# Peptides against a protein of PDB entry 2AUS, part 5

Target 1, 323 residues: chain A of PDB entry 2AUS
Amino acid sequence: ADIKREVIVKDDKAETNPKWGFPPDKRPIELHIQYGVINLDKPPGPTSHEVVAWIKRILNLEKAGHGGTLDPKVSGVLPVALERATRVVQALLPAGKEYVALMHLHGDVPEDKIRAVMKEFEGEIIQRPPLRSAVKRRLRTRKVYYIEILEIDGRDVLFRVGVEAGTYIRSLIHHIGLALGVGAHMAELRRTRSGPFKEDETLVTLHDLVDYYHFWKEDGIEEYIRKAIQPMEKAVEHLPKIWIKDSAVAAVAHGANLTVPGIVKLNAGIKKGDLVAIMTLKDELVALGKAMMSTQEMIERSKGIAVDVEKVFMPRDWYPKLW

## One batch from the design tools (peptide; made by RFdiffusion4, then SolubleMPNN)

Design b2_p20_5_s4
Fold by OpenDDE base, seed 3:
Structure b2_p20_5_s4 (fold): chain B 323 residues (1-323), chain A 20 residues (1-20)
Amino acid sequence: as target 1 above (323 residues)
Amino acid sequence: SAAEEARRRFRELLERVEAL
């Protein structure tokens, strides 16, 4: 998620009409909600599905979706995409995650040994998904990007961990406990990050959402509910981006594949098969799609399908049909 | 349980929102 991607300009003369589209900062409140993502602080107790159902009731919404399941007992960062943005959560499924975990050891271990062994779990680990997971129970590798020990109190180890998507912290703690020779279990878990969503000023509770919706509907105060909802473009910040000409926007918004002539600028390091975000020159999300070319092929070629468009977000009428 | 209490408090909150 933190990879700064170089931007390669293919057409330095491409301009955008300021009258077309709705940039993320210029959406009326109703439109902002329709294309919004909440950085929810999920409480411990309810399922992620219960919490999504509750947000739909609070905000009077027809549909919403979450950016990756948290277990009932797990709290913290749950991105919830709203209405027209609901399917943007597919961009968050492959994104890295961060957690704060409390590990309880089943025996006494010297602190120096705890620190040494936990450091060995940075990098590639082998995991099997738990029985409760819908994921097929095959052995697979996962990346642990970092482990930061925050506190050691006897048998209790508080640590921050950055992981590849679909790494099971409970399984990591079990393996650490085996390596320490005493065994261990996960006592507590909080998710502190899901891709571009983290614990910051954008993190809101279910209580905050109730109050902010009330202030809007009863008092006419939009400010709080506007700040509590992020634009859907936030959910794609970590993806490689392709920016397109105004003349290509309406075609992509109608579900046409992106062709090479429509590209104005793009991120470096796109590979064939990557999930990419197709953006306007005003940083509006048009669609998500699968790259059919590398960055280099998109620069060198004059024609061909650059992106197979999988999911359109932008309405068909925000940009004029120019074909 | 803390989970049942969290669900109870949240149902009561939703009942208040649906009464608006």
Scores: peptide ipSAE 0.027, ipTM 0.669, DockQ to the pose 0.033
Fold by OpenDDE base, seed 1:
Structure b2_p20_5_s4 (fold): chain B 323 residues (1-323), chain A 20 residues (1-20)
Amino acid sequence: as target 1 above (323 residues)
Amino acid sequence: SAAEEARRRFRELLERVEAL
């Protein structure tokens, strides 16, 4: 998620009309909520689906969705996309995740051996999805990006782990326990990161949301609920971006594919088949789509379909039709 | 007791990690 992508400018003279669109920081509170994502601290106990249903009830919403299931017993970072932003969760599903886990060993192991063996689990691992997963129960590779041991207390090992989406920490701990020769199980798990969402000042509880909604509706104080809801654009920060001309925005907002002439600037390193965010020059999310060209092809070509538009977010009327 | 103590230590460390 923290990969700084270079920005390549194709048209340095491209200007944007300040009267068109609604930049994230200029949205009225109702519009901010309609295009919002909550960085929820999911409590242990409820399912991710129950928590989404509670948020809908608390905030009087018709629609919401979560950025990737946490098990009932797992707490921490659960991005919840609201209303018109609900489908932005598709950007968060493939994003890397971080967890803090408590592993309990079933026997005594020297600390040096624990550290040595856990380091061997950095990199590519083979996992079998658990029976409860909607994923076909086939062996698959997953990346463990890092393992940071935070504390070792006898048989209890507390560690931070960065993983590829859909890595099962319970299965990782089971395999570590087998490699140590004593066996192990996952005692506790918290998710500390989901793509661009982390444990920071934007993390809010269900209790906070109740209070902040009350302050807005009963007391007329919108500040708290405004801060508790992130703009949907935060949910795509980890994606490669393509910024488009004002003249291309309305066509893309109507579901037209992005063509090469519409591109003003883009991130380096886009590959054919990548999920990309199409942005305005005011950093408004227009759509998500599949790159049909590399960054290099988008620079070198004068024409063709750059992005196959899969999901539009921007309303059709924020920018004028210029075709 | 051991599971409750592990949960206590886990919470105390989450609080320390949130304070960093």
Scores: peptide ipSAE 0.011, ipTM 0.449, DockQ to the pose 0.503
Fold by OpenDDE base, seed 5:
Structure b2_p20_5_s4 (fold): chain B 323 residues (1-323), chain A 20 residues (1-20)
Amino acid sequence: as target 1 above (323 residues)
Amino acid sequence: SAAEEARRRFRELLERVEAL
């Protein structure tokens, strides 16, 4: 998620009409909810699916989805995409995750050895999915981006870990315990990050959502529920972006593929096959799609399909048809 | 229980990390 991407401008004179669309900061509260994502602090106990069902009940929603399962006993950052934004979770599923974990060692190990061995688990690790995973139990490589030891107290090791999506921290701790020669288990786990969603002022509980919905519906106070819901555009901040002309927006919103002439600016480092976010010049999410060209090809070519549009989010009427 | 003690300790340790 932390990869800073350069922005390459193709058309520095491209303007946007301020009367078209609904920028993330200018959505009426009902529309904001329809295109929202909650940064939920998932409590320990319930499944991620139960929590999504509760949010739907609390906020009177027809549809919602989560950005990546947390086990029942695991707390912390669970992005929940609402209503028309529900499908944006597909951008969050492959996103990196951070956790704080408590590892309990089954024997005494010198602190220097703990630190040395845990550092060896930074990088590529081989994992087997747990028996309860819907994923085929094939051995697979996963990236551990970093391990930061926060505290060591006897046999208890508190650490922060950044990982590739679908890395099993329980399995990581088991392998660390084997490498230490004493064995270990995961005592506690909290997810502190899911792509662009982290522990910050946007993190809200189920109780907060109950109260904030009440304040809106009974007292007419929109402020709290507005702050508790992030715009769907937050859920794509970690993706490479392509910004398009106002004249291209309605076509893409109708499901047309993005062609090269529609591009105003784009991130560097897009490869063919990458998931990309198609944005307006007002940073509104139009669609997700598959890059059919590299960044370089999108710069050099005058024509052709740049993005195969897979999921439209923007309503068809926010921008005029200019074709 | 050992699990409740671990949870207490984990919370106390998280609170320290959030205070940093």
Scores: peptide ipSAE 0.016, ipTM 0.479, DockQ to the pose 0.783
Fold by OpenDDE base, seed 2:
Structure b2_p20_5_s4 (fold): chain B 323 residues (1-323), chain A 20 residues (1-20)
Amino acid sequence: as target 1 above (323 residues)
Amino acid sequence: SAAEEARRRFRELLERVEAL
């Protein structure tokens, strides 16, 4: 998520009409909720699906979805996309994750040996999915981006770990314990990051949502519920972006593929087959799609399909039809 | 239980990390 992507400008004269669309910071409260994502602090105990069902009840919503399952016992960052934004969770499923874990060792090990062995688990690791996973139990490689030991106290090791999506921390700890020669288990786990969502001022509890919804409905105070819900555009911050002309927005909102002439600016390093976010010049999410060209091909070509549009988010009427 | 003690210890350790 922290990859700074260069922005290449293709049309430096492209302007946007301020009367069209609804920028993420200027949505009326009802529209903000319809296109919202909550950075939820999931409590330990309930399933991620139970928590989503509770949010729907608290906020009186028809639809919601989560940005990647946490086990019942696991707490922390669970992005929950609301109503019209529900399908944006597809952008969060492949995103990197960070956790803080407590590992309990089954024997005494010198601290220097703990540090040395845990450092060897940075990089590519082989994992087998747990029995409870819907994923076929084939051996697969996963990336461990970093391991940071926070504290060692006897047999208890607190550490931060950054991992590729679908890495099992329980399995990692089991293998670390085997490598140490004493065995280990995962005592506790918290997710501290899911792509662009982290532990920050946007993190809210289920109790906060109850209170903030009450303040809005009973007292007419929108401020708290507005701050508790992020715009859906937050859920695509980690994706490569393509910004389009106002004249292309309505066509894409109707499900037309993005063609090269519609591009104003784009991120560097887009490859054919990448998931990309199509944005307005006001940073509104129009659609998600599959890149049919690289960044270089989108710059060099004058015509052709740049993006195969898979999921439209923007309403058809926010921008005028100019074709 | 050993699991309740581990949960208590985990919360205490997290509170120290959040205070940094």
Scores: peptide ipSAE 0.016, ipTM 0.466, DockQ to the pose 0.779

Design b2_p20_8_s1
Fold by OpenDDE base, seed 3:
Structure b2_p20_8_s1 (fold): chain B 323 residues (1-323), chain A 20 residues (1-20)
Amino acid sequence: as target 1 above (323 residues)
Amino acid sequence: SAAEEERRRLFEELLARARA
């Protein structure tokens, strides 16, 4: 999520009409909710599905979805996309994750050895998915981006870990325990990051949501509920982006593929097959799609399908049909 | 430091959950 992507401008003369669309910062509260994502602090105990159901009840919503399952006992960052934004969670599934884990060792190990061995688990690791996962139980590689030991107290080790999507921390801890020679298990786990969503001022509890909804509905104070909900565009911050002309927006909003002439600017380093976010010049999310060209091909070519549009988010009427 | 105190609180919280 923290990778700054260069922006390449293809059309430096492209302007946007300020009367068209609804930029994330200018949505009325009802519209903001319809295109929102909550950075929820999931409590330990309930399933991710139960928590989503509670949010739907609290906020009187018809539809919601979460940005990647947390086990019942696992707390922390659970992005919950609301209403028309529900399917933006597909952008969060492949995103990197961070956790804080409590590992319990089954024997005594010198602290220097703990630190040395845990450092060896940074990089590529081989994992087999656990039985409880819907993922095929084949051996696969996963990247551990970093391990930061926070506290060591005898046999209890608190550490922060950044990992590729679908890395199993329980399996990592098991392998660390084997490498230490004494064995280990995962005692506790908290997710501290899911792509662009982290532990910050936007993190809210279920209790906060109850209170904030009450303040809005009963007291007429919308400020709290507005701050508790992030625009859906937050959920795509980590993706490569393509910004399009106003004249291309309505076509994409109707489900047309993005063609090369519609591109105003784009991130560097897009590869064929990448998930990309199609944006307006006002940073509104139009759609998610699969890149059919590289960044270089999108610059060099005058025509062709740049993005196969997979999921439209923008309403068809926010921009006029100009075709 | 405030960061050390926060880490310590988190450790104690997670440890308490692990023991319950």
Scores: peptide ipSAE 0.256, ipTM 0.864, DockQ to the pose 0.102
Fold by OpenDDE base, seed 2:
Structure b2_p20_8_s1 (fold): chain B 323 residues (1-323), chain A 20 residues (1-20)
Amino acid sequence: as target 1 above (323 residues)
Amino acid sequence: SAAEEERRRLFEELLARARA
């Protein structure tokens, strides 16, 4: 998620009409909620589905979805996309994750050996999905981006770990325990990051949401609920972006594919087949789609389909039809 | 269980120390 992407400008003269659209920070509160994502601190105990159902009841919503399941006993960062933004969770499923884990060792191991062995698990690891996973139990490679030991207390090891999506921390700890020669198990787990969502000032509890909704509905104070809900555009910050002309927005909002002439600027390093976010010049999310060209092809070509549009988010009437 | 509560308390204590 922290990869800074270069922005390449294709049309430096392109302007946007300030009367069209609703920039993320300028949405009325009802519209902000309709296009919102909550950075929820999921409590231990309930399933991710139960928590989503509670949020729907608390906020009086028809639809919501979560950005990647946490097991009942696992706490921490659970992005919950609301109403018209519900489908944005597809951008979060493939995103990297960070966890803090408590590993309990089944024997005494010198601290120097613990540190040395855990460092060897940085990089590519082979995992078998657990029995409870809907994924076929085929061996698969996953990336461990980093392991940071936070504390060692006898047989208890607290560590931070950054991983590729679908890495099983329980399986990682089991393999670390085997490599240490004493065995180990996962005692506790908290997710501290899911793509662009992390433990920061935007992290809120279910109790916070109850209180903030009450302050809005009963007291007329919208400030708290507004801050508790992020714009849906937050959920695509980690994706490569393509910014389009005002004249192209309505067509894409109607489900038309993005063609090369509609591009104003784009991130470097887009490959054919990548999931990309199509943005307005006001940083509004229009749609998600599959890149049909590389960044280089989108620069060099004068015509052709740049993005196959898969999911439209923007309403059809925010920008005028200019075709 | 009492053992699960004890492990949770230990995790919260260790996590609090690591954040300080």
Scores: peptide ipSAE 0.200, ipTM 0.846, DockQ to the pose 0.934
Fold by OpenDDE base, seed 1:
Structure b2_p20_8_s1 (fold): chain B 323 residues (1-323), chain A 20 residues (1-20)
Amino acid sequence: as target 1 above (323 residues)
Amino acid sequence: SAAEEERRRLFEELLARARA
């Protein structure tokens, strides 16, 4: 998720009107909530869906959605997108995940052997989705980006693991146990990262949200609830970005595809078919879409559809119609 | 179960040590 992407400038003379739009840092509290994402510390016990329903009740919201299911027993980072930002979760579903897991071995294994075998599971692995998943039960490859053993206590192995979206840690642990020859199971699991959301100062509990909402509604103190909610733009930080002219914003906000002349700057390494975030020059999220060109094609071409716009987030009236 | 609570406690203790 932390891939630093080069920014290529196509139009260094492009300016933005400060009177247009609502930059993330300048949104009134009500508007901030309408375009917000909570970095929730999901407790163990409830489903991700139940937790989303509770957040809607706590914050008096009509809509919300989560950035990828955590099982009932799994705690940790659950991004919850609010109201008009609800659909931004689609950017988080394909994002890499990090977990801390407790693996319990079913027999005694020398520590050196544990370390050696677990290192062999870095890279490409073959998994079959569990029965409970909405995913077709076909064998598929997944990437394990890294395994970091944190502690070994007899038969208990605490480790950090970075994985491709839809990697099953329970299945990984089962296969590690088989490779060790003694068998193993997942005793505990916590998600520590979901794309740009991690365990940091932005991580909040359901209890925090109750308190912060009361401080706002009863005491008129908005600071806590404002800090507890991230702007929706946070949920797309890991995506390649295309920044567009003010004159192109309203058209894209109306659902028009982005054409090459509208591009001011863009990230390097965009491929045809990539999910991209279309941004204003004030770093406001306009839309998500599918790249129809590579970065190189977007630089070299003077015309054509650069992005097929799939989901618009920006209201149609934030920027004037200039067509 | 008691065994689930013990494992949860162990996990939280190990997590606390790994964050220190």
Scores: peptide ipSAE 0.172, ipTM 0.829, DockQ to the pose 0.971
Fold by OpenDDE base, seed 5:
Structure b2_p20_8_s1 (fold): chain B 323 residues (1-323), chain A 20 residues (1-20)
Amino acid sequence: as target 1 above (323 residues)
Amino acid sequence: SAAEEERRRLFEELLARARA
């Protein structure tokens, strides 16, 4: 998520009409909720699906979806996309994750050996998905971006780990235990990050949501519920972006593919086949799509399909048809 | 279970110490 992406400007004279659209910071509360994502602190106990169902009930929503399953016993960061934003979770599924884990060793191991062996698990690892996963149990490589040992207390090792999406921390700990020669198991796990969502001031509990919704509905105080819900654009911060002309927005909002002439600016390093976010010049999410060109091709070419639009989020009427 | 609660408390204690 923290990959700084250079912004390349194709049209430095492109302006946006301030009367069109609804920038993330200027949505009425009802509209903000319809295009919202909650950074939920999932409690241990319930399934991610049960928690989503509770949020729907608390906030009186028709639709919601989560940005990647946490096991029942696992707590922490669960992005929950609301209503019209529900499908933005597709951007979060492939995003990197961070966890804090408690590993319990099944024997005594010198601290220096623990530190040395755990450092060897940074980088590419081979994993087999657990039996309970919806994913076929094929051996697959996954990236461990970093392992940070926070504390060692005898046989208990608290560590932070950054991983590629779909890395199984339980399996990682099992392999670490094998490498240490004593065996180990995952005692506790908390997810501290899911792409752009982390443990920060935006993290809210189910209890917070109950209270904040009550303050809005009964007391007319929208401030708390507004702060508890992030704009859907937060859920795409980690994606490469393409910013488009006002004249292209309505066409894309109608499901038309983005063509090269519609591009004002874009991130560097887009490859053909990448998931990209199509944005307005006011940083509104129009759509998600598949890049049909690299950044370089989008710069050099004067015409052609730049993005195959897969999922529109923006309503068709926020921008005028200019074709 | 009592063992799960103990592990949870330990985790929270260790996590609190590591955040301080």
Scores: peptide ipSAE 0.150, ipTM 0.807, DockQ to the pose 0.966

